Peptides against a protein of PDB entry 6J07. Designs and how they scored, part 51

Target 1, 107 residues: chain A of PDB entry 6J07
Amino acid sequence: GQRGWFCGSVSQDLRQFWVAEGGTISDPRAADFLFSCDASHPDTLRIYQSLDYIEDNATVFHAYYLSAVANAKIKNSVALGHFILPPACLQKEIRRKIGSFIWEQDQ

## One batch from the design tools (peptide; made by RFdiffusion4, then SolubleMPNN)

Design b2_p17_8_s2 (from b2_p17_8, 7 letters changed)
Fold by OpenDDE base, seed 4:
Order: structure tokens, then sequence, then C-alpha cells
Structure b2_p17_8_s2 (fold): chain B 107 residues (1-107), chain A 17 residues (1-17)
């Protein structure tokens, strides 16, 4: 199945797109995909603080990924890996190594 | 798994989907 959790920072439109594409919405523990638009949002912070995340059993993705998918003209052309949303404390170092995040370029 | 038009370029920790 396609179970996703959404931070409160994610718009209703993106949530609806997820459902329209066959996804369901669940709590974080049941979800296979975790979406957020704000690494500093309390909902997302709770994920980062969870044991599952600390033990690398969870990944948070920027929900802009869904927008990119919705707008993509070529199927499977949107790389999920480009939308990993790390904790704010790690973002500066990541930007230094791999450049600005894609959602910062397009939003 | 997940929405259409996605490309996986790395392993993603995932539960049973």
Amino acid sequence: as target 1 above (107 residues)
Amino acid sequence: VGPNKIKHDLDVPAREV
C-alpha cells in the first residue's frame, strides 16, 4: 500500500493529490512516506526526535515532491532522493556539500 | 509504491507498503 503521513505544514491540495493517486493517510508509525514542508514545524520535529528516525528507520521528504510529480510530463522522472528533508541543524552542511535544495530553487 | 512519475535514486527506509 501507499501510506503517507503529512505534517501540518503541507497544504490540503497536496494531501488530496496523494489520495487521488491512490495513497492513504495514516499516523507516522504506520506511514511508509513522511511528508513535510517545514523542518522546524512541531509535527516534523516530533518525527526527527522519534527513535525510528534516529535509528534510520524513517525518512522525511519535502512535500514539494508531490507537486513536482503532479507537474511532471515524463513518468518516473522525479527523483525522490532530491526531496529528502533533513533536520534544520543538518541543512547548512548539506547545502555546502551538494548545493541548495530543489524546493528552495523552485519555491 | 507512492505516487506515479517517481524515480527512486536511493534506498528509502520503508515499512511494508
Scores: peptide ipSAE 0.047, ipTM 0.648, DockQ to the pose 0.061; fails the geometry check
Fold by OpenDDE base, seed 2:
Structure b2_p17_8_s2 (fold): chain B 107 residues (1-107), chain A 17 residues (1-17)
Amino acid sequence: as target 1 above (107 residues)
Amino acid sequence: VGPNKIKHDLDVPAREV
């Protein structure tokens, strides 16, 4: 099954969508997916400080991915990799090289 | 989230689903 952890920055609507699609909500250690809307939120910061993340065994995704999936008109059209949420200290450099993040473009 | 709407274009570290 799909187990997801959600930062407190993620809306209840997106959490409900996850559950409606068959997902379950778990603690970060048990989760298959880690979702956040704020790299600076204390919940997300704790993830970045965890051994799993430091050892490159975990990835945080922006929860806007779920909104994109909900609104997708073509199957397999939403790439999870486009929604990687890196620590705030890396975001400026990433924007310089790759451009603005998808969740920022749609705001 | 439904697998039919997910496309993985990057190899990212993840736990076993």
Scores: peptide ipSAE 0.046, ipTM 0.648, DockQ to the pose 0.052
Fold by OpenDDE base, seed 5:
Structure b2_p17_8_s2 (fold): chain B 107 residues (1-107), chain A 17 residues (1-17)
Amino acid sequence: as target 1 above (107 residues)
Amino acid sequence: VGPNKIKHDLDVPAREV
């Protein structure tokens, strides 16, 4: 099974979807996936400040990934890499170079 | 596996620990 950690910014619906699909919920140290909807949320900030993240051993993903998977009506798989959630201080520069994030386009 | 429908060409894992 896959273990996931969820920031408090993630809805209960998305957490329930994760569990319904066979996932389990764990603390961030044990998690295989880290999900958040807010790079500025205190829970997510603690991840960014952790040694694992600083040493590039962890990645935070926007939980909208789970919504995209749930609503996928196309044959192609969802690209997890498109849902990387960087720290807020980097987002403006990233948008300038590669465009708006996927989760922003559907809002 | 779970909710993940990840492309096979995913290079970077979520966590390495």
Scores: peptide ipSAE 0.042, ipTM 0.654, DockQ to the pose 0.054
Fold by OpenDDE base, seed 3:
Structure b2_p17_8_s2 (fold): chain B 107 residues (1-107), chain A 17 residues (1-17)
Amino acid sequence: as target 1 above (107 residues)
Amino acid sequence: VGPNKIKHDLDVPAREV
């Protein structure tokens, strides 16, 4: 299925798009996708502290992914992997090695 | 599996959908 959890930092518009596309909204433990717009938001921090995340069984994605999907002209063209949202403590180093995140570039 | 128009391209594990 398409079960998603949303941090409080995610707009209602993006949540509504998820549901309109057939997704459902669930708690983090039941969710297949975890969406956030702020790695420092308390909701997201709780995910990073969870056992599932610590054991690399879960990944947080930036909700801007949904905006990209909504605006995509080609079906199945948006790469989910480009929207991985790592903890804030790792982002500076990642930017240094890989460059700015896609949601930072397209804003 | 997600909304239409997505392409799975992951190097890090995510929960099974």
Scores: peptide ipSAE 0.046, ipTM 0.648, DockQ to the pose 0.064

Design b2_p17_8_s3 (from b2_p17_8, 8 letters changed)
Fold by OpenDDE base, seed 5:
Structure b2_p17_8_s3 (fold): chain B 107 residues (1-107), chain A 17 residues (1-17)
Amino acid sequence: as target 1 above (107 residues)
Amino acid sequence: VGPNKIRHDLDVPAREV
């Protein structure tokens, strides 16, 4: 399926794009994809605290992925894996090892 | 999976789709 959950930090435009591309919107327990723009948002924090996430059965993605897809000129060129949104407490260490996140580079 | 233009050759940990 293509069910998505959206943190309150995600714009309505990106939600509408998801639906326009064939996705549906659901609660986080039923969702196949979890989107957020803010790792510190209460909605996202609840995901990080859930058993599904703790047991590595769920991943949060930065919703900027959808913007990248919408603006991509080459089909199948956007890698979802580049948009994994880790908890805020891990981000500094990740930046040190890998570099800035893709959603930060164009800002 | 997801909108078109997603790269399909990348393994991403997520719920079953």
Scores: peptide ipSAE 0.031, ipTM 0.638, DockQ to the pose 0.059
Fold by OpenDDE base, seed 3:
Structure b2_p17_8_s3 (fold): chain B 107 residues (1-107), chain A 17 residues (1-17)
Amino acid sequence: as target 1 above (107 residues)
Amino acid sequence: VGPNKIRHDLDVPAREV
């Protein structure tokens, strides 16, 4: 499905784009996709602390994915996997190993 | 939706500009 949950850190423009492309907005329990722009935002932290996330049944993505899709020239050329948003406590180590996240490079 | 969710990629077309 195309049900998405959005952290309060995500702009209204990106939410509107999601809906314009056929998505719907739902609570995190029903959502197929979880979007955030801030791993430290209280909304996102609640996701990381949820049973679904702890049991690896949920993934949080950086909402910049939607911006990248909007600007892409080739359909399906943007890989959602590149926009996984891990908890803040893991980000520094990830950057050390594989470099800065895409959303940090293009903003 | 059940507790074990599978997150697939999103089929969102590129903008027509």
Scores: peptide ipSAE 0.028, ipTM 0.583, DockQ to the pose 0.052
Fold by OpenDDE base, seed 2:
Structure b2_p17_8_s3 (fold): chain B 107 residues (1-107), chain A 17 residues (1-17)
Amino acid sequence: as target 1 above (107 residues)
Amino acid sequence: VGPNKIRHDLDVPAREV
């Protein structure tokens, strides 16, 4: 499905883009996709503390993915897997092994 | 989200789409 939940850290523009592309907005429990721009935001922290997430049945994605999709010129060129947003406690180790996250590279 | 611009290449479990 195309049900999405959005952390309060996500801009209204990106949320509107999601809807314009056929997505719907739902609560975290019903959502197929979970979007956030801040792993430390209280909304996102609640996701990380949920049973679904702890049991590895949910993934949080950085909402910058939607911006990348909006700007993509080649079909199927944006990989959702590149936008996985892990808890803050894991990010430093991930950066050490893989490098800076995509949403950080344009800064 | 438009399917033509999305690739679901995930290395971790995700909710049913």
Scores: peptide ipSAE 0.035, ipTM 0.631, DockQ to the pose 0.054; fails the geometry check
Fold by OpenDDE base, seed 4:
Structure b2_p17_8_s3 (fold): chain B 107 residues (1-107), chain A 17 residues (1-17)
Amino acid sequence: as target 1 above (107 residues)
Amino acid sequence: VGPNKIRHDLDVPAREV
């Protein structure tokens, strides 16, 4: 599916791009994709605190993924896995192991 | 198409896409 939920931290431009490309916007429980630009935003924190997330039934992605898709010249060239947005409390450890996140490099 | 411009070799979304 192409149902997406958006944290309030995500710009209207990226939301509009999602819709223009065939996506729909839904509440978090119905969404296939969860997008955020801020792991510390209250909206995103509610996701991390949800039972669905705790039980590994949800993944939050950094909305910069959509910007990367918009700028990509080759279809399917953007790896969604590179845009997983973990809780802030885990980011330091992850960054230590795999380096800076893509959105930190380009944004 | 934006939502379709992703690499599908990764099983990242926990929910049905």
Scores: peptide ipSAE 0.036, ipTM 0.637, DockQ to the pose 0.052; fails the geometry check

Design b2_p17_8_s4 (from b2_p17_8, 6 letters changed)
Fold by OpenDDE base, seed 2:
Order: structure tokens, then sequence, then C-alpha cells
Structure b2_p17_8_s4 (fold): chain B 107 residues (1-107), chain A 17 residues (1-17)
């Protein structure tokens, strides 16, 4: 099954959606997916500081992805890759190159 | 898993771990 970790910044509704879709909730080390709504939240910061992340063995995704999936009318139409949530220190440069993040556009 | 992970939907294969 799919194991997900959730930052405290993620709403209960999105967590419940994950579980309803067959996912389970786990600690970051065991998780297949790491979800956050805030790169500056202490929970997320701990991920960025972990060895797994530093060694490029982990990726954090914005939990807005789950909302997009919930509202999608076509299966497989939502690309998880568009919801990569990098550390705050890198976001400015990324915005310069590719523009605002998807979750920022819809909020 | 690295930042180049591109998957769709929530139905994604889990690792063999």
Amino acid sequence: as target 1 above (107 residues)
Amino acid sequence: VGPNKIKHDLDVPATEV
C-alpha cells in the first residue's frame, strides 16, 4: 500500500482523503510520499534537514496535489511532479525560471 | 526518491521495501 507522511500544516480533510483512497499514514522514514502545505513549518524543515532528503532520497510534495486529485475529472490527469515543494531558500529562484507554483495560482 | 518523481493520481506503485 501507499504510505504517506503529513506535515502538521496539512488539513484533516486532505488526510482523510488519503486514507479514504487506501493510503496509510506513517512516519517520514517509512513513508512513500511526504506531504506539506508549508515549507517553513517545523515539521517540514525537519524533513529538509534529514539525511534522506540531503542525499536526494526523499521529496516533499505540496498537499494541494491531493485536492487536485480529488477534483480531477480524468484519471491520471494530475501530475505529482508539478507539486514538488522545495525548501523556501530555493523557491525564489525556481519562480524566476518557471513562474509561480500551481498551488499559489489557485489560492 | 528524488525530485524527478513524476506520477499521476494516488494509485502509484509502492516500493518493494
Scores: peptide ipSAE 0.050, ipTM 0.632, DockQ to the pose 0.057
Fold by OpenDDE base, seed 5:
Structure b2_p17_8_s4 (fold): chain B 107 residues (1-107), chain A 17 residues (1-17)
Amino acid sequence: as target 1 above (107 residues)
Amino acid sequence: VGPNKIKHDLDVPATEV
């Protein structure tokens, strides 16, 4: 079983998809996956400020990953690593070097 | 990873995560 935590910024539809696919919802400490749609949301900021995250034992993923999985037409075309959601203070530099994030390109 | 978390393989396809 996969345990997920969801920031309040994540739509109910994506949360429901997670559950429909066999996932369960938990608090951040117990979660295998941390999902957010907004690095500046208070819920997500609390994650970034946690010991687990500071010690590099946690990763936040953009919940658009779930949408990409739901809508994937080609098997194995969606990689989790493309959906890492870094703190807002790092995003500008990342965009400059790597380009726009996947969730931004599809909008 | 946290005490109750799994280690993520970032190269694994979404269907296998």
Scores: peptide ipSAE 0.102, ipTM 0.671, DockQ to the pose 0.063
Fold by OpenDDE base, seed 3:
Structure b2_p17_8_s4 (fold): chain B 107 residues (1-107), chain A 17 residues (1-17)
Amino acid sequence: as target 1 above (107 residues)
Amino acid sequence: VGPNKIKHDLDVPATEV
């Protein structure tokens, strides 16, 4: 779908891009996509603490995904899965096993 | 969404949310 929720950590430019591309902005429960730029932001923390997330029925994505889409040279070349934003407490372990997150590499 | 999920423009199928 095209319904997205945005953490307060996400810039207005990225939100506007989402809308310009046909997306709509909704509350987290109605959203098909949850975007954040900060796993430690209170808005995102509330997602991580939600029952839906705890039960693995929700995924938070780093909003840099939208920037990657906007700047993509080849259509369909941006893998959404590379932009999963896990809780801060898990990030160190994930980096150790998988490597640095893509949004950290390109910033 | 798995790590191999490739976008379909900006309109990708709904996530786990």
Scores: peptide ipSAE 0.037, ipTM 0.631, DockQ to the pose 0.062
Fold by OpenDDE base, seed 1:
Structure b2_p17_8_s4 (fold): chain B 107 residues (1-107), chain A 17 residues (1-17)
Amino acid sequence: as target 1 above (107 residues)
Amino acid sequence: VGPNKIKHDLDVPATEV
């Protein structure tokens, strides 16, 4: 089973898609996947401040991943790694090195 | 990752991780 946590910044539509695809919704500690649409949202900030995240045992993904999966023409063509959502304080430097994030290009 | 979490394969979709 796939357990996901969702920041309050994630729409109900994306949450419903997750459940429709066989996922369940859980608290962050039990979740296999952490989804957010806003690195500055208080819910997401709490994740970044958690021991699991500080110790590199957790990763936050942008929920646009789910939209990309829903719209993909080729099954299994959407790589989860393209949707890592780092803390806001790191994003400017990351953009300088690798360019704009994928969710910024399509929206 | 924690004991109740799976290790993510960043090259594949979440459904296959």
Scores: peptide ipSAE 0.097, ipTM 0.670, DockQ to the pose 0.057

## One batch from the design tools (peptide; made by RFdiffusion4, then SolubleMPNN)

Design b2_p18_1_s1 (from b2_p18_1, 9 letters changed)
Fold by OpenDDE base, seed 1:
Structure b2_p18_1_s1 (fold): chain B 107 residues (1-107), chain A 18 residues (1-18)
Amino acid sequence: as target 1 above (107 residues)
Amino acid sequence: TVERLRELDAELEKEEAE
């Protein structure tokens, strides 16, 4: 399904785009996708602390994904997996191993 | 956890490509 939860850090414009593309907005427990623009935002931190996330049953994505989709010329050309947003405490190590996150790069 | 994220990335990309 296309049920999404949004951290308070995500703009209303991106939320509206999600709905315009056929998505719905729900609470984190019912959501299929969790979007955030800030791993340190209290809303996102609560997700990271939840049992669902700790048990790897939930994934947080950076909402920049929606911007990338909006600007894409080919449908399904944007890989959602590139936008996984990990907790802030892990980001330094991830950058060392994999490289800078796509939302931190110039577009 | 880093390895789990890598796995998730690969799995999601594979799913989207199918």
Scores: peptide ipSAE 0.021, ipTM 0.540, DockQ to the pose 0.134
Fold by OpenDDE base, seed 3:
Structure b2_p18_1_s1 (fold): chain B 107 residues (1-107), chain A 18 residues (1-18)
Amino acid sequence: as target 1 above (107 residues)
Amino acid sequence: TVERLRELDAELEKEEAE
């Protein structure tokens, strides 16, 4: 399905877009997609600390993905994989190796 | 962990490409 969990850092607009596109909102355990705009938000931190995440059974995506989808000129042109939101403690190293995150590039 | 994230990214890219 298209069940999504949203960190409190995610705007209501993006949540509404998710629902408008056919998604539903659920708790993290039931969610197929976990969205956040802030790796340091308490809600997101709880995800990172969860056993599911530690065991690599969960992935947090930056909710900017939804904005990118909404604004995409070409349907299905937005790669979800580019929006993986890692813990803050890893982001600096990731940026060094891979480059700036998409949500940072568009700022 | 960085390597794992890269792996996840690659896997997701593959899924999207398929």
Scores: peptide ipSAE 0.021, ipTM 0.540, DockQ to the pose 0.124
Fold by OpenDDE base, seed 4:
Structure b2_p18_1_s1 (fold): chain B 107 residues (1-107), chain A 18 residues (1-18)
Amino acid sequence: as target 1 above (107 residues)
Amino acid sequence: TVERLRELDAELEKEEAE
């Protein structure tokens, strides 16, 4: 499915893009995709603390993915896997091993 | 963990390719 949940940190423009592309907006439990722009936002923190996430049944993606898709010249050229948004406590180690996140490179 | 993220990344790439 294409049901998405959005953290309050995500702009209305990106939410509207999601809907325009055929997506629907739902609560986190029913969502197929979870989007956030801030791992420290209270909404996102609640996701990280949920049983679904702790049991590896949920993944949070940075909403910058939607912006990248919107601006992509070629469809399907943007890999969703590159936009996984981990908890803040893990980000330092991830940057050390894998490198800076895509959404940080364009800042 | 970092290992889990790498696994998720690989799984998502595989899923997108299908």
Scores: peptide ipSAE 0.021, ipTM 0.536, DockQ to the pose 0.125
Fold by OpenDDE base, seed 5:
Structure b2_p18_1_s1 (fold): chain B 107 residues (1-107), chain A 18 residues (1-18)
Amino acid sequence: as target 1 above (107 residues)
Amino acid sequence: TVERLRELDAELEKEEAE
């Protein structure tokens, strides 16, 4: 399915785009996709602290993915995997090993 | 954990390519 949960950090425009593309909005437990623009937002922190996330059964994606899809000439050219949003405590180490995140590069 | 995230990234990219 295409059920999505959205952190309060995500704009209404991106939420509306999700719905326009055939998605629905649900609570995080029922969602297939979890979107956030801020790993430090209280809503996102609750996800990171959830059992589903701790057990690696949930993934948070940066909502900039939706913006990238909206602006892409070819929708399938945007790789969802590039938009995994890890907890803030891990981001520095990830940047050191992998490099800056896409949503940071395009700003 | 970083390695797990890399794995997830690779898996998602692979699934999208299929």
Scores: peptide ipSAE 0.021, ipTM 0.540, DockQ to the pose 0.133

Design b2_p18_1_s2 (from b2_p18_1, 9 letters changed)
Fold by OpenDDE base, seed 2:
Structure b2_p18_1_s2 (fold): chain B 107 residues (1-107), chain A 18 residues (1-18)
Amino acid sequence: as target 1 above (107 residues)
Amino acid sequence: TIERLRELDEKLRKEELE
């Protein structure tokens, strides 16, 4: 499915792109994809605190993924897995082991 | 938790290649 939830940190343009590509917008419980641009935003923090997330049944992705898809010449060349947005408490360690996040590199 | 994120990354990439 193409049901997506969006943090308040995500622009209307990205939401519109999601819908234009055939997606729908839903609450986080019904969503297939959770998008955010800010791990510290209250909306995103509520996701991280949810039982679904704690039990590894939910994943938050950085909405920059949608921008990357929109601008990609080859649509399937953008790997969704590279856009996993972890809680702030984990980001420093992830950067140390894996490197900077894609959305940070393109800033 | 970091290991879980790696697993998710790998799974998602494989799914996209299928």
Scores: peptide ipSAE 0.031, ipTM 0.588, DockQ to the pose 0.136
Fold by OpenDDE base, seed 3:
Structure b2_p18_1_s2 (fold): chain B 107 residues (1-107), chain A 18 residues (1-18)
Amino acid sequence: as target 1 above (107 residues)
Amino acid sequence: TIERLRELDEKLRKEELE
């Protein structure tokens, strides 16, 4: 299914797009996908501190993924894996090794 | 850990290709 949780940092427009595409909105524990626009937002921090995340059973994605999908001519051209949102403490290291995040490039 | 995130990225990419 497409159950999604949304951090308070995610706009209502992106949430509405998710629902319009057939998704539902749920609490983090029931969600299949976790979306955030801010790794430092309290909502997202609580995810990173949760047992599910610590045990590698949860992944947070940047909600810009939804914007990219909405604007893409080809639906499957947007790779979800490019939108993994890691904790802030890891982002600098990731940028050095892999490069800037896609949501940073397109803004 | 960055290694874990890289692994997740690779797994997700593979799943999207399948």
Scores: peptide ipSAE 0.032, ipTM 0.588, DockQ to the pose 0.124
Fold by OpenDDE base, seed 4:
Structure b2_p18_1_s2 (fold): chain B 107 residues (1-107), chain A 18 residues (1-18)
Amino acid sequence: as target 1 above (107 residues)
Amino acid sequence: TIERLRELDEKLRKEELE
């Protein structure tokens, strides 16, 4: 399915794009995709604290993915995996080992 | 944990290409 949950940090434009592409908006428990623009937002923090996330059954993606898809038109040209949004406590270490996140590069 | 994220990245990429 294409059920998505959106953190309050995500703009209405990106939410509308999701719906325009056939997606629906749901609560985190029912969602297939979790989108956020801020790992430190209270909404996102609650996801990181959830059992689903702790048990690796949930993944948070940076909503910039939707913007990238909208611009590219070809969905397969945008790798969803590049937009995994980990907790803030892990981001510094990831940057040291892998490099800056794609949404930071394009800002 | 970083290794887990890398695994997720790889899995997601494969699914997108299929």
Scores: peptide ipSAE 0.029, ipTM 0.585, DockQ to the pose 0.134
Fold by OpenDDE base, seed 1:
Structure b2_p18_1_s2 (fold): chain B 107 residues (1-107), chain A 18 residues (1-18)
Amino acid sequence: as target 1 above (107 residues)
Amino acid sequence: TIERLRELDEKLRKEELE
């Protein structure tokens, strides 16, 4: 399915795009995809603290992925894996090893 | 961990390519 949960940090435009593309919005436990624009937002922090996430059964993606998909001219040209949003405590080390995140490059 | 995230990234990319 295409059930998505959205952090409060995600704009209504991106949520509407998700629905327009056939997605539905659900609670985190039922969601297939978890979207956030802020790893430090309380909503996202609750995900990171959840048992599902701790047990590696959940992944948070940066909602900028949806913007990239909306703007993409080539189908399937946007790699979802590049939009994994890790906890803030890991981001500094990740940037050091593999560079800045995609959503930061366009800011 | 970073290693777990890399694994997820690789898996997701692979799935999208298939």
Scores: peptide ipSAE 0.031, ipTM 0.589, DockQ to the pose 0.135

Design b2_p18_1_s3 (from b2_p18_1, 7 letters changed)
Fold by OpenDDE base, seed 2:
Structure b2_p18_1_s3 (fold): chain B 107 residues (1-107), chain A 18 residues (1-18)
Amino acid sequence: as target 1 above (107 residues)
Amino acid sequence: VIEELRKLSEELEREEEE
C-alpha cells in the first residue's frame, strides 16, 4: 500500500509530494511506510520504542528518499532500502561498516 | 542488528525491482 506516517521533522513539501504521487497519510499503526528526517526527534523515538518496531514489524525511512525520487531523472533509480533510518545509537557503527548514509552524502 | 538492517535493505531493493 501507499499509506505513510510522517515525523514532525519532515517538511510539508515532502508530505505534499507523497500525496501527489498517490500516497495517503495515516497514523503509525496503519502506515505502510514511516518517514522521518531525525532519528532523535520525539516522534521518531516513540516509533523506536513501539512494540511493532521492537518486534521488527516496522521500518523507519529517511524522508530524503522522497526528495531523491522527486529529483530523479530516471524513474525507479532510487532504492528505498538505502534510506533506512536506524536509531541514533546504531548509526556510528553502521557508518563504520557500510559507510555514510545517502542523505548525508548528498547534503 | 547491523546485519539485519543490511539484509532488510537488500530485501527491499529486490522487492522494488519486481
Scores: peptide ipSAE 0.032, ipTM 0.527, DockQ to the pose 0.129
Fold by OpenDDE base, seed 5:
Structure b2_p18_1_s3 (fold): chain B 107 residues (1-107), chain A 18 residues (1-18)
Amino acid sequence: as target 1 above (107 residues)
Amino acid sequence: VIEELRKLSEELEREEEE
């Protein structure tokens, strides 16, 4: 299934796209996918502090993934793994090893 | 942590395709 939770930082347009593609919206505990546009938003911070996240049972993705899928000719060509949104404290090290995040690059 | 998150993402992506 496609049950998704959305941080308040995510636009209504992206939420509507999720639903249009067959997804449903749920609370974070029931969700299969967690989307956010801001790692510092209070909603997202609560996810990072949850037991599910601390125990590696949850992953937050940047909602820009949905925009990329919407604009892609082949939807399966967009890799979800490129859109992991980690806590701010880990982002510096990730940039050092992998490079800048997709949502930080010029369009 | 980085590698584990990547693995989880790939797993979730597979589940979405099913």
Scores: peptide ipSAE 0.043, ipTM 0.560, DockQ to the pose 0.171
Fold by OpenDDE base, seed 3:
Structure b2_p18_1_s3 (fold): chain B 107 residues (1-107), chain A 18 residues (1-18)
Amino acid sequence: as target 1 above (107 residues)
Amino acid sequence: VIEELRKLSEELEREEEE
C-alpha cells in the first residue's frame, strides 16, 4: 500500500500531492513510507529512536522525492532509493563515500 | 550501516525500474 507518515518539516503541498497520487496519511507505526525534510527535526529524531528503525524495519526518505516526482515528465525516472534520509550523525561519512545527497545538489 | 543503506538504495532503485 501507500500509507505515508510525514514529519512536521514537510509542506502541506507535498502531503496533498501524496494523497492526490493515491497515498494515505498514517502514524509512523502503520506507515509504509516515512517522509521528512529535516533529519534534525524532533519528529524525525523520534523515528530514528524507535524500535522499528533501530531494528532496521523502517526507512526515512527525504520528502524532496515527492517534489521530484511532481515535476518529472516520467514518474519512473525518479528513484526513491536515492532519497534515503539517514540520521545526521551518519551523513558526513555517507557524503565522503558516496557523494552529496540529491536534494543538496538541487538546492 | 552505510553499506546497508547503499544496498537498500540500489535495491529500491531496481524495484522502481522494473
Scores: peptide ipSAE 0.032, ipTM 0.526, DockQ to the pose 0.198
Fold by OpenDDE base, seed 1:
Structure b2_p18_1_s3 (fold): chain B 107 residues (1-107), chain A 18 residues (1-18)
Amino acid sequence: as target 1 above (107 residues)
Amino acid sequence: VIEELRKLSEELEREEEE
């Protein structure tokens, strides 16, 4: 799918890149991809509280994925799975077990 | 939950590679 939803925390540049790459912007319920730069942003929190997310039918990705794709020589070299953005309450434990998130490393 | 996220991440990676 190519439908994406964007949290208010995501810059317009990344949104424009998404569209330039063939993506469309939709509401969260219709979106195939949910992008955010802040797990604590109210928009993102609403996603985490939604039935779709609770029922494991939705995944939030850090929008830095789009930046990484834009900057990569080979776009397919960027693995989307590395950019899953979990709720803030889980991030500390995740960092402890598997290390810092990619978007934190390049900040 | 962390294990589930790991599995999901790996699943998404596999889908991109295919």
Scores: peptide ipSAE 0.030, ipTM 0.524, DockQ to the pose 0.129

